# Ledger of designs, part 17: peptides against a protein of PDB entry 3V4L

Target 1, 386 residues: chain A of PDB entry 3V4L
Amino acid sequence: GQPLAKDKVALLIGNMSYWEHPKLKAPLVDVYELTNLLRQLDFKVVSLLDLTEYEMCNAVDEFLLLLDKGVYGLLYYAGHGYENFGNSFMVPVDAPNPYRSENCLCVQNILKLMQEKETGLNVFLLDMCRKRNDYDDTIPILDALKVTANIVFGYATCQGAEAFEIQHSGLANGIFMKFLKDRLLEDKKITVLLDEVAEDMGKCHLTKGRQALEIRSSLSEKRALTDPVQGAPCSAEALVRNLQWAKAHELPESMCLKFQCGVHIQLGFAAEFSNVMIIYTSIVHKPPEIIMCDAYVTDFPLDLDIDPKHANKGTPEETGSYLVSKDLPKHCLYTRLSSLQKLKEHLIFTVCLSYQYSGLEDTVEEKQEVNVGKPLIAKLDMHRGL

## One batch from the design tools (peptide; made by RFdiffusion4, then SolubleMPNN)

Design b1_p9_3_s4 (from b1_p9_3, 4 letters changed)
Fold by OpenDDE base, seed 3:
Structure b1_p9_3_s4 (fold): chain B 386 residues (1-386), chain A 9 residues (1-9)
Amino acid sequence: as target 1 above (386 residues)
Amino acid sequence: MTKLVSYAT
């Protein structure tokens, strides 16, 4: 019979905005597109951008809490990375220059922890460089992995090689995701699917002799990403897992704010990623005596590091939100909260209405404080482990 | 022009 997954869980990390390293672009698109594809495959997807070491550790810990016996686990990473002695290291955005293993997450350590969960399938998709880091002389003493015969690595590049993105005038995928996305929905054994992706990538003239997909697998069964999830969650653990995932993806409800001047504001929320939310405001009612009015959001928690210069934009694209802009209401002011993982408390902010009456030169302001609780990933309290 | 950008540091 076709294998059944008890559940399917994916953690996708895209690191781009490095402090001490070259900035990347493709991980934004790659994580977003892969999220949408994996959701079509009934994966519970946590999608995170620009994580520090501490935030990456917590994201992995939360991912491991979603894993259990017979669950399919998929980890995708796009960013800087290296490989020393057959161990893959994901580089956080706060990693020093040079970085060492102590500043990075070892994928094989994550695999060990996934094996302890008795998972049905472990898939690693690593869109990073596999060059040796000559500044890291650490020889990881890894305990012998269990023989679980359920492991698949898709490396975007071969050992000792680089991974690449294509920079055009617009948003583009990394090389690996460009080919992976065209095959990912196919009902094939995951190793067969990745082999077809490798063949497709091998036809790319841009990456010939520079990047080639490597597949490392111990997968003894015909398991696919298309494998159906077992029916209704019958276990308490499955219910808890579903609730935890749902918590991490709950948006604030849309609000209608009424100001004393008679202006009504619609405040709305959209998820771009599990840690990235767009706030949008629109004027839904304006008295005729008010000639101009704008509704700005301000006074965000300091932990979010919101630059006011990037808030309250006339388009989603001006905030850096290129992916969800088509699904957003038009004629709003838009603010992108890109670091929801940093939120320790409730998201409290001010909606400031600035308006002008007909025949008065002076601008009037009214303010309302809004508490939306903990949106998206902020519900998981990723920071409380200290 | 299409530019390849390495993920190398």
Scores: peptide ipSAE 0.403, ipTM 0.902, DockQ to the pose 0.853
Fold by OpenDDE base, seed 5:
Structure b1_p9_3_s4 (fold): chain B 386 residues (1-386), chain A 9 residues (1-9)
Amino acid sequence: as target 1 above (386 residues)
Amino acid sequence: MTKLVSYAT
């Protein structure tokens, strides 16, 4: 019969805004495009940008809670990384310079934990360098992996080689994602699909002799990312997975705020990633006696590190939101919350209406506090370990 | 100009 997945779960991490390392750009686009493709493949996708070591550990732990017997697990990582002694290390954004294994996440440790879940397929897509880190002399004593089938590694590059992105004036993919995205929806065994991606990359003149896809597989069965999810959740664990995923993707409802002056504001929310939300405000009603009015959002929780200079922009792009701008309503003020994983409390903020009456020189202000609860990934309380 | 940027540190 056709293979069935009990469920399909993906964790996508894109690290680009490193503190002590060169900033990247492609992980933003790559995580976004891969998220949309995996959603078309009926994956439950958690997409996270710019995670610290602690946040990456918690994201992996939450991902592992979504895994169970016969579940397909996919981990994608785009960012800095290294490979020592056949162990792949993902570098968090807060990693020191130089970093060591104790500052990084070992992919083979994650694989071990995935194998304990008896997953139906384990896919690792590692869009990182595989150069040795000479500052890390540690040999991880990895416990012997269980002899399980159904593991696939897609390494964006060969052992000892670099992975690359193409930087230009616009948005661009990393080299690996550029070719992967064109084939990801194909109904093929995942190793066959990746072999075709490797051939496409091998034709690219930019990457010849610099980057080549490497596939490492123990996949003894014909498994594809297109394999259908088994029907209705028949287990308590399946219900828990669905609830946990749903919590991480719940947006606040749009609100209509009414001010004493008779101005009405629409407040709306959009997800760019599981940890990135856009707030937008628009004036939906204005009394004729009010000549000018603007609705600003302010007084955000300190945990979000929101610079007021980057809030309340006339375009999504001015906030750094280039991907979802087409799906947002026009003629709003936009604010991008890029670190929702840091939110410990409810998202409480102020909507400030600034307005002027006809024939009065003085600007009047009215304020309303808004509590939207814990949006998106903030519902998972990734900080509960402190 | 198109630039290849390594993910190596």
Scores: peptide ipSAE 0.411, ipTM 0.904, DockQ to the pose 0.881
Fold by OpenDDE base, seed 2:
Structure b1_p9_3_s4 (fold): chain B 386 residues (1-386), chain A 9 residues (1-9)
Amino acid sequence: as target 1 above (386 residues)
Amino acid sequence: MTKLVSYAT
């Protein structure tokens, strides 16, 4: 019969905004496009941008909680990385310069933990460099991996080589994602699909002799990303997993705020990623006696590190949101919260209305506090234990 | 011009 997945879960991490290393751009687009494709394949997707070491560890731990016997697990990473002695290391955004294995996440350690969950398929898509880090002489003593015959690595580049993105005036994918996205929905064994991606990437004149896809597989069965999920979640564990994932992707409900002056504001929320949310405000009713009226969001929790200079913009693009801008209402003020994983408490903020009456020179202000609870990834409480 | 940017540090 056709292979069935008990469930399908993906963790996608895109690191770009490094503190001590060159900034990247493509991981934003790559994580977003891959998220949308994997959702069409009935994956439960957690998509995260710009994680610290601690935040990456917690994201992996939460991902492992979603894994169980016969579940398909997919880990995608785009960012800086290295390979020492056949071990792949993902570099967090807070990694020092130079970084070492103690500052990074070892992919083979994650694989070990996935094997302990008795997963049905383990897919790693690593869009990072595979050069040796000469500043790290640590030989990780990895415990022996189990022989599970269900592992697939898609490396964006060869051993000892670099991965690349294309920078131009617009948004662009990394080289790997540029070719992967065109084939990802095909009903093929995952190793066959990746081999076709390797052939397509091999035709790219820009990366010829610099980057080539490498496939490492022990996969003995015909498993595809298109494999159907085994029917309604009948187990208590599957129900809990579905609820946990749903909680991590629940947006706050849109609100209509009414001010004493008779102005009505619509407050709305949109997810760009599991840790990135856009708040938008619009004036939906204004009394005719009010000649000027502006609605600002302010007083965000300090743990979100919101720069007021980037808040309350007239376009989503001015906040750094280029991907979801088409799906947002027009004629709003927009604020992008890019670090929801840092939120320890409820998201409480102030909506400030500034307005002027006809024939009065002075501006009047009214304020309302808004509590939207823990949005998106902040519900997973990734800070449990600090 | 299209620029290739390495993910090398």
Scores: peptide ipSAE 0.403, ipTM 0.903, DockQ to the pose 0.859
Fold by OpenDDE base, seed 4:
Structure b1_p9_3_s4 (fold): chain B 386 residues (1-386), chain A 9 residues (1-9)
Amino acid sequence: as target 1 above (386 residues)
Amino acid sequence: MTKLVSYAT
């Protein structure tokens, strides 16, 4: 019969905003598009941008808590990376220059931990460079992997080669995701699907002789990303997994704030990623005697590193939010919180209403503190070890 | 002009 997944879980990491390395752009688009495709495939998706080493470790640990016997696990990574001695290293945004294995996450170590969970399928999609790092002389002594015959690696490039993105005036995918996205929904064995993606990439004149997809697999069964999830969670572990995932994706409820002047503000929230939220404010009621009125958000927790210069923008795009802007209400002020994984406490902030009465020159301010709890990924307390 | 940017550091 067709294999059934007990559940399907994906961790997607896109690192772009490197501290000591060249900044990337495509991982933003690639993680977003892949998230939407995997959701159509009934995956529970955690999507994270711009993680430090510590945050990447915690994201992997939380991902491993979602894995269990017969669960399909998919790890996608887009960012800087290297390969030494057949071991793939994902480079965190805080990695030093030069970086070593001690500053990076070894994919084969993650695979070992996934095998301990008795997963039904392990898929790694690695959109990173596979050049040797000559500054890393560490030979990882990896314990022998179990013979599980349920492993697939899709490397965006060949061993010793580079992966590329296409930079133009707009948003574009990386080369790998550009071709992967067109086939990802096909009901095919995952190795056959990736082989077709490799053929499509091979037709690309831009990357011909520079980047080619490599498939490394030990997959004895006809498993596909389209494989149906087994019905209602019949185990305590499946219930816990569903609750943990749901908890990590809960948005704050929209609020209607009422000020003493009679102005009403709608405060709304939208998820761009599991660690990226847009806050938006709109004036929903204004007394006629108030001629000018703006609602700003301020006084965010210091651990979020919110630059006021990028807050309270007239468009989502001015905050750096290009992907969800079509789904946001118009005529708001927008603020993008891009580091929700750093939030240690409840998200408390101030809504400041600035307004002017007809016939008065002076601007009046009213403030309300808002507590929205822990939004999205912040509910997982990824910082419990700090 | 389409620019390829490497993920190499």
Scores: peptide ipSAE 0.388, ipTM 0.891, DockQ to the pose 0.856

Design b1_p9_4_s1 (from b1_p9_4, 3 letters changed)
Fold by OpenDDE base, seed 5:
Structure b1_p9_4_s1 (fold): chain B 386 residues (1-386), chain A 9 residues (1-9)
Amino acid sequence: as target 1 above (386 residues)
Amino acid sequence: MTELVSTAT
């Protein structure tokens, strides 16, 4: 019979905005496109951008809580990384320069923990450099992995080689995702699918002799990303997993705010990633005596580090939101909250209405505080130690 | 020209 997954769970991490290292561009588009494809494959996807070491550890711990016997687990990482002694290290955005293994997440340690969950399939897609870090002399003593015939690694590059992104004036995929996305929905054994991606990458004149996909697997069964999820969650563990995932993806409801001047504002919310939300405001009703009227969001929690210069933009693109802009309503003011994982408490902020009456030179302001609870990933309290 | 930029540090 066709193999069944008990469930399918994916963690996607894209690190770009490094503090002490060169900034990347491709992870933004690659995480977004892969999220949409894996959702079409019935994966429960957590998508996170720009994580610190502590936030990455907590994201992995929360991902491991979603794993259980016969669950398909997929970890995708796009960012800086290195490989020492056949161990792959993902570099957090707060990593020092130079970084060492103590500042990074070892993928083989995550694999060990996934094997303890008795997963049905473990897929690692590592879109990072595999060059040796000569500043890290640590030989990881990894505990012996269990002999599980359910592991697949897709490395975007060969051992000891660099991974590349395409420097374009616009949004572009990384090299690996450019080819992976065209085949990811195919009903093929995951190792066969990745081998076809490797062939496509090898035919491209841009990548030929610069970057080649490496596949490492111990997959004895015909497992595919297209394998159907086993029907209705019958176990208590499956219900808990579904509830945990649902909490991390719950947006605030749209609000209609009414001001004393008779102006009505619509406040809306959109998810770009599990830790990135767009707030948008629009004037839905204005009395005729009010000639000018704008609705600003302000007084955000300090934990979010929101620069007011990047808030209340006339376009999503001016906030740095290029991916979801087509799905957003037009003629709003837009604010991008890019670090929801840092939110310790409820998202409380002020909506400030600035308006002018016909024949008065003075601008009038009215303010209303809004509490939208914990949006998206902020429900998982990723900043609280377990 | 599309330049490839290494993601190496």
Scores: peptide ipSAE 0.312, ipTM 0.871, DockQ to the pose 0.767
Fold by OpenDDE base, seed 2:
Structure b1_p9_4_s1 (fold): chain B 386 residues (1-386), chain A 9 residues (1-9)
Amino acid sequence: as target 1 above (386 residues)
Amino acid sequence: MTELVSTAT
């Protein structure tokens, strides 16, 4: 019969905004596009940008809580990385220069933990460099992996080689995602699908002799990313997992704020990623005696590190949101919250209405505090261990 | 010409 997944869960991490290392661009687009494709494949997707070491550890721990017997687990990583002695290390955004294994997440350690969950399939898609880090002399003594015959690694590049981005003036994929996205929805064994992606990359004049996909697999069964999820969650554990995932992806409800002057503001929320949310405000009603009226969001929690200069923009693109702008209401003010994983408390902020009456030179301000609880990934309390 | 930039550190 066709293999069934008990469930399908993906963690996608895109690190770009490194503190001590070159900034990347492709992970933004790659994580976003892969998220949308995996959702079409009935994956529960957690998508995270720009994680510290601690935040990456917590994201992996929360991902492992979603894994269980017969669940398909997919980890995608796009960012800086290295490979020492066949161990792949994902580099967090706060990694020092130089970094060592102690500052990084070992993918083979994650694989060990996934094998303890008795997963049905383990897929690692690693869009990172595989050069040796000569500053790391650590030989990780990894415990012997269990022989589960359900492991697939797709490495964006060969051992000891570099991965590449396309240098473009606009948004562009990494080389791996550029080819992967065209095949990902195909009903094929995952190793066959990745082999076809490798062929496409090898035929492209741009990538030929520059980057090649490496596939490492122990997968003995014909398992595909298209494999259907086993029907309605029959176990208490499956229900708990579904509820946990749903909580981590719950947006605040859209709000209509009414000010004393009779102005009505629509406050809306959109998810770009599991840790990135756009807030948008619009004037939906204005009394005729008010000639000028603007609604700003301010007084965000300090943990979010929101620069007011990047808040309340006339376009989503001015906030750095290029991917979801088509799906947002027009004629709003937009604010991008890019670090929801840092939120320890409820998202409380102020909506400030500035307005002017006809025939009065003075601006009037009214303020309303808004509590939207813990949006998206902030519900997982990724900081509970500090 | 589309230029490829390494993601190496």
Scores: peptide ipSAE 0.313, ipTM 0.870, DockQ to the pose 0.697
Fold by OpenDDE base, seed 4:
Structure b1_p9_4_s1 (fold): chain B 386 residues (1-386), chain A 9 residues (1-9)
Amino acid sequence: as target 1 above (386 residues)
Amino acid sequence: MTELVSTAT
């Protein structure tokens, strides 16, 4: 019969905004496009941008809680990285320069933990450089991996080589995602699919002799990303997993705020990623005596590091949101919350209505506090381990 | 000309 997944879970991490290292661009688009494709494959996808070491550890721990016997686990990482002694290290955004293994996440350690969950399939897609880090002399003594015959690594580049992104005036994929996205939905054994992606990369004149996909697998069964999920979630564990994932993806409900002046504001929320939310405000009713009227969001929790200069923009693109802008309502003010993993408390903020009456020179302000609870990934309380 | 930029540190 066709192989069945008990469930399908993916963690996608895109690190771009490094503190001590060159900033990247491709991970934004790559994580977003891969999220949409994996959702079409019935994966439960957690997508996270710009994680610190601590936040990456917690994201991996929460991902491992979603894994169980016969579950398909996929980890995608796009960012800086290195490979020492056949061990792959993902570099967090807060990593020092130079970084060492103690500042980074070892992929083979994550694989060990996934094997303890008795997963049905383990897929690692590593869109990072694989150069040796000469500043890290640590030889990791990893415990021997179990012989599970359900492991696939897709490395964006060869051992000791660099991964590349396309420098364009607009949004562009990394080289790996550019070819992976065209085949990811194919009903093929995952190793065959990745081999076809490797052939497509090898035919491209841009990548020829610069970047080549490496596939490392121990996969004894014909498993595909298209493999159907086994039945209704009837087990207590499957229900818990579904509830945990649903919590991490629950947006605040849209609100209609009514001000004393008779202005009505629609407050809306959109997810760009599991840790990135756009707030938008629109004037849905304005009395005719009010000539100018704007609805600003202010007074965000300090743990979100919201710069007011980047809040309340006339377009999603001015907030740095280029991917979801087509799905947002027009003629709003937009604010992008890019670090929801940092939220320790409920998301409480102020909606400030600034307005002017016809024939009055003075601007009037009315304020309402809004509590939207913990949006998206903030429901997982990734900071509770401190 | 499409420039490829290394993601190496």
Scores: peptide ipSAE 0.296, ipTM 0.866, DockQ to the pose 0.740
Fold by OpenDDE base, seed 1:
Structure b1_p9_4_s1 (fold): chain B 386 residues (1-386), chain A 9 residues (1-9)
Amino acid sequence: as target 1 above (386 residues)
Amino acid sequence: MTELVSTAT
């Protein structure tokens, strides 16, 4: 019969804003494009940017809670990384220089935990360098992997080699995602799909002799990312998984704020990633006696580390949001919240209306506090596990 | 020219 997935779950991590290491660019575009493609494939996708070690551990733990017998699990990582003794290490944004295995997440440990969930398919897509880290001579004593015959690794590069980004004057993919995105929707066995991606990468004059895709697989069955999800959730665990995913993607409802002066503000919200939200404000009604008015957002929770210099911009791009700008309303002020995983409390902030009456020299201010609860990933309470 | 930049540290 056609293979069925009990469910399909993906965790996508893109680390680029390193503290002690070179900043990357491609993970932003790669995670965004892969998220949209996997959603078309009926995956439940959690997409996270710029995670610390602690935040990466919690994201993996929450991902493992979504896994169960016959579920398809996909982990994608784009960022800095290394490979020692056949073990792949993902480097968090707060990793010291030099980093060691104790500062990093071992992919083979995650695989071990996924095998304990009796998953139907385990796919790892690792868009990172595979050079040895000579500062870490630790041989991780990993427990022997079970023979599950359902594992696929797609490495962006070969063992001991580098992965590359495309440097253009604008947004560009990493090399792996550039070729993967063109084939990801094909109804093919995942190992056949990745082999075709490897051929496409091998035909490119830019990558020839610099980067080659490596496929490691024990997959004995014909499993594809296109395999249909089993219809109704037949278990309590499947219902919990659906609810947890829905919570992690619930945006605040748009609000109409009414000020005492008679100005009405529309407050709206958009998701860029599971941990990245855009707030936008627009004037929807202004009395004729008010000649000028602007609506600013301020007084964010300190845990979000919002720089006021990057808030209340006339374009999404001025906030660092280049991907969702086409889907946003025009003629707003925009603020990008890029660290929603740090939010412990409700998102409470102030909307400040500054306005001027005809014939008055002084500006008047009115303020309203807004509580939008826990948006997106902040609903998972990723901090409760310690 | 499209330039490739390594993601190596």
Scores: peptide ipSAE 0.308, ipTM 0.872, DockQ to the pose 0.753

